# Peptides against a protein of PDB entry 5EIB, part 59

Target 1, 366 residues: chain A of PDB entry 5EIB
Amino acid sequence: VDLEPGTMDSVRSGPFGQIFRPDNFVFGQSGAGNNWAKGHYTEGAELVDSVLDVVRKESESCDCLQGFQLTHSLGGGTGSGMGTLLISKIREEYPDRIMNTFSVMPSPKVSDTVVEPYNATLSVHQLVENTDETYCIDNEALYDICFRTLKLTTPTYGDLNHLVSATMSGVTTCLRFPGQLNADLRKLAVNMVPFPRLHFFMPGFAPLTSRGSQQYRALTVPELTQQMFDSKNMMAACDPRHGRYLTVAAIFRGRMSMKEVDEQMLNVQNKNSSYFVEWIPNNVKTAVCDIPPRGLKMSATFIGNSTAIQELFKRISEQFTAMFRRKAFLHWYTGEGMDEMEFTEAESNMNDLVSEYQQYQDATAD
Target 2, 366 residues: chain A of PDB entry 5EIB as posed
Amino acid sequence: VDLEPGTMDSVRSGPFGQIFRPDNFVFGQSGAGNNWAKGHYTEGAELVDSVLDVVRKESESCDCLQGFQLTHSLGGGTGSGMGTLLISKIREEYPDRIMNTFSVMPSPKVSDTVVEPYNATLSVHQLVENTDETYSIDNEALYDICFRTLKLTTPTYGDLNHLVSATMSGVTTCLRFPGQLNADLRKLAVNMVPFPRLHFFMPGFAPLTSRGSQQYRALTVPELTQQMFDSKNMMAACDPRHGRYLTVAAIFRGRMSMKEVDEQMLNVQNKNSSYFVEWIPNNVKTAVCDIPPRGLKMSATFIGNSTAIQELFKRISEQFTAMFRRKAFLHWYTGEGMDEMEFTEAESNMNDLVSEYQQYQDATAD

## One batch from the design tools (peptide; aimed at target 1 H125)

Design b2_p21_5_s1 (made by RFdiffusion4, then SolubleMPNN; from b2_p21_5, 10 letters changed)
Fold by OpenDDE base, seed 4:
Structure b2_p21_5_s1 (fold): chain B 366 residues (1-366), chain A 21 residues (1-21)
Amino acid sequence: as target 1 above (366 residues)
Amino acid sequence: TTSEMLHELSQIPNVIVIGVA
């Protein structure tokens, strides 16, 4: 779905463009112009019914629909505004289905779009209420990985999108291959989401290696396990050591010993025991898939529900507040029919979410 | 690529995948 034709033409002309039904390409003409309100209330609202008609048709073709997976950017007007409108409308029509999102968080290191903090804050407000599971893929973290870890002098959108693709492939491994832990979206939610509003995941991927070092490093289960729990391997710009894990899933891919995986997972939990809540028993789940990712012998994907995710929301909130106190750019949103009160409500709900994470971080076993 | 990623997501049984640009 796009409010502009250009992205869809790229997908359609791509090597897999023919796998998608032509009727499943829904697009507008005017774009959102990086404005959430234009995506949510005007241009997006004109297109949403056409998208819902396609969703209904695809839903009727499913024998037992488990839910939805939406991929979007929270910095852009279409991904943020129209994406959250779609989530809301789908939730209204399918309240018993799982809503899962891959939400790309904006960063000033990646984009010069000044209004991204507004688009992100307004989107997070919707995601708190209308999603069951949200993978936070943070452009801040992706940029830092590309620059610091991968040693890319000038990270490109192509470099960032490669990390996004690797992460999305990793976290969906258990859904795509039979006989795995968390084999459906609902089982994932039950294992990962102890409280309904605390459904924002910190993904991570290992190995993360520079092109110059890849050729010489034998990947081992201990190295994968150590990298997977390293803050530098997190796709959200949060330090897990500043919070506590509520729940964790680890997905190993490739031919390895399950015994060695279990031993290393126990060792890393024991070493990092202070960074887990003590009141959720068996909160770490491990899966091993014998099918490696493309181009790698072995990988590990991390899914963390951590109270440290509040660092990401605080960053966005600080950027939001700096502009909103001056009412900067608000006329572009109010001109599309949005009320200034909705900004205050979205800011408040994000601050409440931060407070909820902090409360559970500070909670002890009775 | 984005198309390869969307293809992998489309292989999940009984899940509707929505890409929003």
Scores: peptide ipSAE 0.438, ipTM 0.905, DockQ to the pose 0.873
OpenDDE base, seeds 1, 2, 3, 5: peptide ipSAE 0.426, 0.419, 0.414, 0.423; ipTM 0.903, 0.898, 0.894, 0.897

Design b2_p21_5_s2 (made by RFdiffusion4, then SolubleMPNN; from b2_p21_5, 9 letters changed)
Fold by OpenDDE base, seed 4:
Structure b2_p21_5_s2 (fold): chain B 366 residues (1-366), chain A 21 residues (1-21)
Amino acid sequence: as target 1 above (366 residues)
Amino acid sequence: SVSEMMYELSKIPNVIVIHVA
């Protein structure tokens, strides 16, 4: 789905364009211009019914619909505004189905779009209420991985998208291959989300490899386990050591010993015991899939529900507040029919979410 | 690529994948 036709033509002309049904391409005539309000109230609102018609048709073709997986950017007006409108409308029509998102968080290191903090804050407000699970893929973290870890002098969107693709492949391994832990979206939510509002995940991946980088050696299970818990391997710009894990899923891919995986997972939990809540028993789940990712002998993917995710929301909130206190650019949003009160509500709800994470971080076993 | 990943996600049984660009 896009509000601009040009991106759809690129996908259609691409190597995978022939795989998608032509009728599943829904596009507008006018983009959102990096404005959440255009995506949510005007341009996106004109297109949303056409998207819902396609969703209904695809839903009717499913024997037992589990739910939805939506991918979007929270910095851009279409992904943020129209994406959250779609989530809301789908939630209204399918209240008993799981809403899962891959939400790309904006960063000033990646984009010069000044209003991204508004788009992100307004989007997070919607995601808190209308999603069951959200993977936070943070452009700040992706840039830092490319620049600091992968030593790319000038990270490109291609480099970032490679990390996104690896992460998405890793976290969906259990959904794509039979006989795995968290084999459906609902089981994932039950295992990962102890409180309804605290459904934002910190993904991580090992090994970190850039597109076109040659691997000179395969990682070992101990190396994978150590790297997947390293803050430098997180796709959200948060340090897990500044918070506590509520829940964790670890997904190993490739041919390896289950015994060795279990031993290393126990060792990493014991070494990092201070960074887990003690009042959620068995809060670490491990899966092993014998099928390695493309181009790798083995990998490990991390899914963390950590109170450290508040660092990401605080970063966005600080950027939001810096502009909003001066009412900068608000006329572009209010001119599309948005009320200024919605900015205050979104800021408040995101600050409440941060406070909730902090409360559970400070909670002890009775 | 992201497009390749979207295709792989579309193979998940009984899950509707929506990409908003």
Scores: peptide ipSAE 0.531, ipTM 0.926, DockQ to the pose 0.854
OpenDDE base, seeds 1, 2, 3, 5: peptide ipSAE 0.515, 0.508, 0.500, 0.506; ipTM 0.925, 0.920, 0.911, 0.918; seed 5 fails the geometry check

Design b2_p21_5_s3 (made by RFdiffusion4, then SolubleMPNN; from b2_p21_5, 10 letters changed)
Fold by OpenDDE base, seed 4:
Structure b2_p21_5_s3 (fold): chain B 366 residues (1-366), chain A 21 residues (1-21)
Amino acid sequence: as target 1 above (366 residues)
Amino acid sequence: SVSEMLYELSKIPNVIVIGVA
């Protein structure tokens, strides 16, 4: 779905363009211009019914619909504004189905779009209420991985998108291959989300290796396990050591010993026991899939529900507050039918979410 | 690529995948 035709033409002309059904391409004539309000109330509102008609048709073709997976950017007007409008409308029509999102968080290191903090804050407000599971894929973290870990001097959108693709591949392994832990969206939610509002996941991937060093190192289960829990391998710009894990899922891929995986997972939990809540028993789940990812012999994917995710929301909130105190660019949003009160409500709800994470971080076993 | 992954996700039974640009 896009408000501009240009991306759809690029997908259609691409190597996979013929794989998607032509009728499942929905696009507008006018883009959102990086404005959440255009995506949510004007341009997006004109297109949303056409998208919902396609969603209904696809839903009718499902014998037992589990739910939805939406991929969007929170920095852009279409992904943020129209994406959250779609989530809201789908939730209204399918309240008993799981809403899962891959939400790309904006960063000033990646984009010069000044209004991204507004788009992100307004989007997070909607995601708190209308999603069951949200993978936070943070452009700040992706940039830092590309620059610091992968040693790319000038990270490109192509480099970031490669990490996004690896993350999406890793976290969906259990859904794509039979006989795995969390084989459906609802089981994932039950295992990962102890409290309804605390459904924002910090993904991580191992190995993260520079192209120059990839050729020489045999990956081991201990190395994968160590890297998977390293803050530098997290695709959200949060340090897990500044919070506590509520729940964790680890997904290993490739031919390896399950016994060795279990031993290493126990060792890493024991070593990092201070970074887990003690009042959620058996809060670490491990899966092993014998099918490796493309181009790798072995990998590990991390899914963390951590109170450290508040660092991501605090970063966005600080950027939001700096602009909003000056009422900078608000006329572009109010001119599309938004009220200034919607900004204050969104900021308040995101700050409440941060406070909730902090409360559970500080909670002890009674 | 992201497009390739969206296609792989679309193969998951009983899950609707929506890509918003």
Scores: peptide ipSAE 0.493, ipTM 0.936, DockQ to the pose 0.814
OpenDDE base, seeds 1, 2, 3, 5: peptide ipSAE 0.450, 0.474, 0.459, 0.454; ipTM 0.920, 0.931, 0.923, 0.920

Design b2_p21_5_s4 (made by RFdiffusion4, then SolubleMPNN; from b2_p21_5, 8 letters changed)
Fold by OpenDDE base, seed 4:
Structure b2_p21_5_s4 (fold): chain B 366 residues (1-366), chain A 21 residues (1-21)
Amino acid sequence: as target 1 above (366 residues)
Amino acid sequence: STSEMLYELSQIPNVIVIGVA
């Protein structure tokens, strides 16, 4: 779905463009211009019914619909505004189905779009209420991985999108291959989400290796396990050591010993025991898929529900507050039918979410 | 590529994938 035709032409012209039904391409004539309000109340609202008609048709073709997976950017007006409108409308129509999102968080290191903190805050407000599972893919973290870890002097959108693709492939491994832990969206939610509002995941991927060093290092299960729990391998710009894990899923891919995986996973939990809540028993789940990712012999994907995710929301909130106190750019949103109160409600709900994470971080076993 | 990623997501049984640009 796009408010502009250009991205759809790129998907259609791509090697897999023929796999998608032509009727499943819904596009507008006018983009959201990086404005959440255009995506949510004007341009997006004009297109949403056409998208819902396609969703209904696809839903009727499913024998037993599990739910939805939405991919979007929270910095852009279409991904943020129209994406959250779609989530709301789908949730209203399918309240018993799982809503899963891959939400790309904006960063001033990646984009010069000044209003991204508004788009992100308004989107997070909707995601708190209307999603069951949200993978936080943070452009701040992706940029830092590309620059610091991968040693790319000038990270490109192509470099970031490669990390996004690897992460999305990793976290969906158990859904795509039979006989795995968390084989459906609902089982994933039950294992990963102990409290309804605390459904924001910090993904991580290993190995993260620079192109110059890839050729010489044999990947081992201990190395994958260590890298997977390293803050530098997290796709959200949060340090897990500043919070506590509520739940963790680890997904290993490739031909390896399950015994060795279990031993290394036990060792890393014991070493990092202070960074887990003690009141959720068996909160680490491990899966091993024998099918490696493309171009790698082995990988590990991390899914963390951590209270450290509050660092991401605090960053966005600080940026939001700096602009909102000055009422900067608000006329672009209010001119599309938004009330200034919606900004304060969204800020409040995101701050409440931060407070909830902090409460559970500080909670002890009674 | 984005198309490869969306294709991998489309291989999940009984899940509707929505890409918003």
Scores: peptide ipSAE 0.469, ipTM 0.924, DockQ to the pose 0.870
OpenDDE base, seeds 1, 2, 3, 5: peptide ipSAE 0.465, 0.456, 0.456, 0.459; ipTM 0.923, 0.921, 0.917, 0.919

Design b2_p21_6 (made by RFdiffusion4)
Pose (drawn by RFdiffusion4):
Structure b2_p21_6 (pose): chain A 366 residues (1-366), chain P 21 residues (1-21)
Amino acid sequence: as target 2 above (366 residues)
Amino acid sequence: DTDDLFQMFADTIHHGMFLFV
């Protein structure tokens, strides 16, 4: 789905471009120009019922639908504006299904548009209310990993998307292969989301590799465990050691000692017990899958629900406030008939989200 | 390859949307 028609061509000319159902391409003529109001209201509304028809069709041919997963950026107009409209319409029509999103957060290091904080805040507001799980993929973190760790002086979207694809593959492994833990979206959500609004996850994985060089050695279980908890291996630009984990899901892939995995997971939990909330006993679940990802014999995937994610929302909120106080480009949004109060409503909801993460960060069992 | 397919999904995350059902 895109308001921009040129997106259809690039996907089809891609390696697996012909495998998609031709009828499932739903596109517009213009597209939003980084205007969330265009995406949602204006233009996305024009296009959205066509998308829902396709969604309804895919759903009626399901034996037992678990739910939906949406990939989109929060910084633009279509993936952000129309994407959150689609989520709201799907929530109305399929209220008992899990909504799960892979949402990429904007960063000034990657994209040169100052309205991206507007678009992201209006979107975060929709996701806080309407999604059950959201993987926060931070372009800030992706750029820093490529620039500082992978030593790519000029990271491309291809460089960033290599990190995203490795992460997406890792976090959906329990859904795609037989297993006991978090095998479906609802079970994963019940284990990861103690409070409905706090459903933004920090993904990480190990080892971090630059595409096309080179290999190995394969990591030891200790090396995997330590790296997958490392702040440098997170896809969100937050220091996990600045907050506390409410819940964690760890996924080890490849052939390895299940006993050694158990010992290392117990080791990181009690050496660093102060970083795991004490009022949620046994809040770290571990899954092993025997099939490694491509190019690797061993890998680990980390999914964290950490109070430290408030750093991501504080950064967006500061940029949003800096722009919104000067009312810069606000007429671009109200020109599409959007209420200015929606900006204030979204800002307040995001700041409320930050306060809630801090409340549980300081909470004690006593 | 499955990993390539995920790469293709990821290549679209900044442009357009994939909705998985």

Design b2_p21_6_s1 (made by RFdiffusion4, then SolubleMPNN; from b2_p21_6, 13 letters changed)
Fold by OpenDDE base, seed 2:
Structure b2_p21_6_s1 (fold): chain B 366 residues (1-366), chain A 21 residues (1-21)
Amino acid sequence: as target 1 above (366 residues)
Amino acid sequence: SEDDLYEQIASHINRGLFISV
């Protein structure tokens, strides 16, 4: 879905454009102009019914609809504004289905779009209320991985999107291959989300490899396990050592010993026990899929529900507050029918979320 | 293979709708 036709033409002309039904391409003409309010209340509101008609048709064709998976950017007006409108409308129509998102968080290291903190804050407010699971894919972290780990001097959107694709492929492994832990979206939510509002996940991937690097060093299970828990492998710009894991899922792919995986996963938990909450028993889940990702002999994907994710929200909140105190660019949103109160409510809800994560970080076993 | 990706996407779609915005 896009408010611009050019993105859809790029997808159609791409190597995978033929995978999608032509009728499942829904697009506008005007775009959102990086404005959440245009995505949510005006341009996006004109297109949303056409998207919902396609969603209904595809939902009716599903033998067992578990839920929805939405990929969007929180910095742009379409992904943020229209994406959250779609989430709200789908949630209203399908309240018993899981809403899962892959939410790309904006970073000033990647984009010079000044209004991204508004779009992100307004989006996070909607995601807190209307999603069951949100993978926080942070452009800050992706940039830092590309620069520091992959040694890319000037990371491109292509490099970032490679990491996003690897992560999405990793976290969806259990949904795509039968007989695994978390084989459905609801079971993943039950295992990963101990409290309804605390559904923001920090993803990670190992091995981190650049596009076109043919030298796939075959990593061992111990090396994969160690890298997967390394803060440098996290695709959200937070340090897990500054918080506590509420829940963790690890997805290993390739031919490996399940016993060796379980031993290494136990060892990493024991070494990092101070970074887990003690009051959630069996809060680490491990899956092994014998099918490796393309080009790799083995990989590991990490899903962490950590209280350290508050660092991501604090960064966005600080940027938001700096602009909002000056009412900078606010007229572009109010001109689309928004009230300043909606900004204050969104800021408040995100600050409440930060406070909730901190409360559970500081909670002891009774 | 491309076929493996199609099967994976189809299997994913049959259980959960994927929406890209």
Scores: peptide ipSAE 0.299, ipTM 0.700, DockQ to the pose 0.131
OpenDDE base, seeds 1, 3, 4, 5: peptide ipSAE 0.272, 0.236, 0.265, 0.246; ipTM 0.700, 0.698, 0.708, 0.711; seeds 4, 5 fail the geometry check

Design b2_p21_6_s2 (made by RFdiffusion4, then SolubleMPNN; from b2_p21_6, 14 letters changed)
Fold by OpenDDE base, seed 1:
Structure b2_p21_6_s2 (fold): chain B 366 residues (1-366), chain A 21 residues (1-21)
Amino acid sequence: as target 1 above (366 residues)
Amino acid sequence: SEDDLYEFIASHINRGLVISV
């Protein structure tokens, strides 16, 4: 789905364009112009019914509908504005189904779009209320991984998108292969989300190796386990050491010993015990799939529900507040039918979310 | 492969919305 027709033409002409049914391509004539309000109230609102018709048709064709997965950017107008509109409408129609998102967080290191903090804040407000699971994929973290860990001098969108792909493939492994832990979206939510609003995950992937070092690095279960818990491997720009894990899932892929995985997972939990809440028992879940990802012998994917994710939201909030105090660009949103009050409500809800994470970070076992 | 599909999806995240059911 896109508000710009040119993107859909590129998808159709691409190597995978034939995988999608032609009728499942829904596109607008006028893009959102990086404006959340255009995506949510005007251009996106004109297109949303056509998208919902496709969603209904595909949902009816499912033998067992678990839920929905949305992939979107929070910096743009379409992904942020129309994406959150779609989430709201799907939630209204399918209240008993899981809403899962892969939400790409904006960063000034990656994009020069000045209004991204508005789009992100308005989107987070919707995601807090209308999603069950949100993977926070932060362009800042992706850039830092590409530059520092992968040693790419000039990270491209292609390099960032490759990390996103690896992460998405990793976290969905349990859904795609039978007999795994968290084999359905609901079971994942039950294991990962102890509090309804605290459903924002920090993903991570291992191995992350520079091209020059890949040929010399052995892939071992201990190395994967250590790297997966390293703050530098997190796809969200927060340090887990500044917070506490509420819940963790680890998904290993490839031919490995379950015993070795369990031993290494126990060791890493014990080493990092100060970074877990003590009042959620058995809050680390591990899965092993014998099918490796393409081009790797083995991998590990991390899903963390950590109170450290508040650092990401604080960053966005600070950027939002700096612009909003000056009412910079606000007329572009109000001109699309938004009230200034919606900005203050979105800011407030995101600050409340930060406060909730801090509360559970400071909570002790009584 | 499914991994190639996710790479394709990821390459378009900055441009639009992908919904999977």
Scores: peptide ipSAE 0.250, ipTM 0.838, DockQ to the pose 0.829
OpenDDE base, seeds 2, 3, 4, 5: peptide ipSAE 0.217, 0.221, 0.218, 0.224; ipTM 0.829, 0.822, 0.824, 0.819

Design b2_p21_6_s3 (made by RFdiffusion4, then SolubleMPNN; from b2_p21_6, 14 letters changed)
Fold by OpenDDE base, seed 5:
Order: C-alpha cells, then structure tokens, then sequence
Structure b2_p21_6_s3 (fold): chain B 366 residues (1-366), chain A 21 residues (1-21)
C-alpha cells in the first residue's frame, strides 16, 4: 500500500513483484507529503476502504488467521499517518486478532524531513493503543551499526534496509518454521508482553561483521550469544544497561547444539542478571531453528522488551517538544483537518509510556 | 527466498506501507 504510485511500480517490477497478487496493490496518486495528517485524515482516509477490502478478502482465505503484520515508517506521512489509520480500522474490525508492526523510527542522521518528530509522536500514540506487538527498528541505531560496527563510511538506505531485512527475517523465524518457540503471534505476545502498553520490542541481530573482518570471524554459539546481547547490536538506539529486561526471546538459526545454546544463554543471563527484572520468572525464551539464513551458517536474533526503550521515546519527545512549543509547521497538519489537541494528547501519552517503563524499571521484588 | 522477500519489503519501507496477513 502506498499513497504514491511509484513505490508500487518499483515493487511490481522488482524480483519478487510476482509474489504479490496484482489486486493486492492499493495505491493513491497524491502522496502524503511527509504529513501524518494527510495520511490519517485526508489522502489516506480516501484510500483506506480499498485497503480494508483487500484485507478482508485475504483474511477470509486464511484457514486460521492469527493476526496482521504491518511494516511502516513513522517518519513519512503514508507509513505513519495511513499506517496508523489502517491499524485502527483493522483493530476495529478484528478486535480478537493480534496486531504486529515493524515500525521504523526516524533519525535526523538518515533523513532531513523536519516534521518527522510530529509524525513519529502521532504514530506512537496510535501504536500504544492499537498494537499488541511493535518491533522498534530505529534508523538512528541502524546508521550507527552501519558506521561503527560494519565500518561503512557513508551508510546508505540500502545498508540500513539490509539490517531491517535481517531483523524481520530473524524475528519471524518462529512463525515461518513449525515446531518452534513462539510459533504463533499470540504465543509471542503472551511470552513477551507482561503489560499491555509495554509492547515495544528492541530487536537485534548477530552476526554483524564488517566486510574486512568476515574472513577472520568464526561463527560460534558463544560469539553469537555475546554479540546478540551487546548494546551495539540493538536495532533500537537505547542501551539495555540503562534499563531492565522484562522479557527476552533469542532465536538461533543454523545447525548447532541445543545444549551449547542453553549453556551460553544461561551464562549470558547470569553475567547480565542485574539487567533483568527479578520478579518475572523464566523471562528469557530460546528457540533453535536448524535452517540457517541465506549466506550464513548460523545466526541469532534478539527480541528484548526492555525499559531502556524509553530512551528512544525520550529522543522523539524532545524533538517533538522543541518544534511544538513554537507551533512550527503545525498549520500543515491543522489545514488537513487535524486538531491541535491531538498533538498534546500524543505527547502526553508518550510521556505516560515513558513513565510506565520507568516505574517497572525501578520496581523490585517484595 | 523468504529472506529476499524481506529485503524487498525493507527496500520500500521508507516509502510505503506493507500489510502481511
């Protein structure tokens, strides 16, 4: 789905364009102009019914519908505005189904779009209420990984998107291969989300290796485990050491010893015990899939529900507040029929979310 | 491969919206 035709043409002409049914391409002509309000109230609102018709048709074809997965950017008007509109409408129609998102967080290191903090804040407000699981894929973190870890002098969107792809592939492993831990979206939510509003995940992937070091790196279970828990490997720009893990899932892929995985996972938990909440027993889950990702002998994907994710929301909130206090660019949103009060509500809800994470960060066993 | 599908999805994530059922 897009509010611009050019993206759909690119997907359709791409190597996998034939995987999608032609009738499942829904697109507008006007675009959102990086404006959440255009995506949510005007241009997106005109297109949403056509998308819902496709969603219904595909849902009816499912023998056992688990839920929905949405992939979107929170910086752009289409992904943020129309994406959150779709989430809301799907939730209304399918209240008993899981809503999962891959939400790309904006960064000024990656994009020059000045209004991204508005789009992101308005989106997060919707995601808090209308999603069950949200993978926070932060362009800030992706850029830093590309630059610092992968040693790319000038990270490109292609480089960032490769990390996004690896992450998405990793976190969906258990859904795609039978007999795994968290084999369905609901079970994942039950294991990962102890509190309904605290459903924002910090993903990570291993191995991350620079091209110059690939030939010298032996992929081992200990190395994967160590790197997976390293703050530098997190796809969200937060330091897990500044918070507490509520829940963790680790997904290993490739031919490896389950015994060795269990030993290394126990070791890393013991080493990092101060970074886990003590009042959630057995809050680390591990899965092993024998099928490696393409081009790797083995990998590990990390899913963390950490109170440190508040650092990401604080960053966005600070940027939002800096503009909103001056009402900068606000007329572009209000001109699309949006109420200024919705900005204040979104800001408040994000601050409440931060406070909730902090509360559980500070909580101790009685 | 499924990994290639996610790469294609990721390549357009900044521009559009993808819903998977």
Amino acid sequence: as target 1 above (366 residues)
Amino acid sequence: SEDDLYLQIASHINKGLIIEV
Scores: peptide ipSAE 0.087, ipTM 0.794, DockQ to the pose 0.848
OpenDDE base, seeds 1, 2, 3, 4: peptide ipSAE 0.087, 0.075, 0.049, 0.048; ipTM 0.805, 0.798, 0.774, 0.778; seeds 1, 4 fail the geometry check

Design b2_p21_6_s4 (made by RFdiffusion4, then SolubleMPNN; from b2_p21_6, 14 letters changed)
Fold by OpenDDE base, seed 5:
Structure b2_p21_6_s4 (fold): chain B 366 residues (1-366), chain A 21 residues (1-21)
Amino acid sequence: as target 1 above (366 residues)
Amino acid sequence: SIDDLYLFKASHINRGLIIEV
């Protein structure tokens, strides 16, 4: 789905244009112009019914509908505004289905779009209420991984998108291969989300290796496990050491010993015990899939529900507040039928979310 | 490949929306 027609031609002419049914391409005539309100109230609202018709058709073709997966950017008007409108409408029609998102968080290091903090804050407000699971893929973290870990001097969107793709492939492994932990979206939610509003995940992927070091790196279960729990490997710009893990899932791929995986997972939990909540029993889950990702002998994907995710929301909130106090660009949103009160409500709800994470961070076992 | 599909999805995140049922 896109509000810009030019993306359709790129998708259709691309190597994957034939993977999707032609009828499942829904496009607007006018882009959102990086404005959440255009995506949510005007241009996106005109297109939403056409998208819902496609969603219904695909849902009816499913033998067992588990839920929905949305991939979107929170910085852009289409991904943020229309994406959250679609989530709301799908939730209204399918209240008993899981809503899962891959939400790309904006960063000033990656984009010069000044209004991204508005789009992100308005989106997070919707995601808190209308999603069951949200993978926070932070362009700040992706840039830092490319620069620091991968040793790329000038990270490109191609470099960032490669990390996103590896992460998405990793976290969906259990859904795609039978007999795994979290084999369905509902089971994932039950294992990962102890509190309904605290459903924002920090993903991570291993191995992350610079091109110059690839030849010298052994891929071992200990190395994967160590790297997967390293703060530098998190796809969200948060340090897990500044918070506590509520829940963790680790997905190993490739031919490896389950015994060795269990031993290394126990060792990493013991080494990092101060960074886990003590009052959630069995809060670390491990899966092993014998099928490696393309081009690797083995990999590990991390999913963390950590109170450290509040650092990401605080960053967005600070940027939002700095613009909103100046009333910068508000007329672009209000001119599309949005109320200024919705900005204050979104800011408040995001601050409440931060406070909730902090409360559970400070909670001790009585 | 499925990895190529995710790369495709990732490359279009900034342009639009992908919904999977």
Scores: peptide ipSAE 0.212, ipTM 0.843, DockQ to the pose 0.839
OpenDDE base, seeds 1, 2, 3, 4: peptide ipSAE 0.065, 0.074, 0.041, 0.134; ipTM 0.636, 0.633, 0.621, 0.825

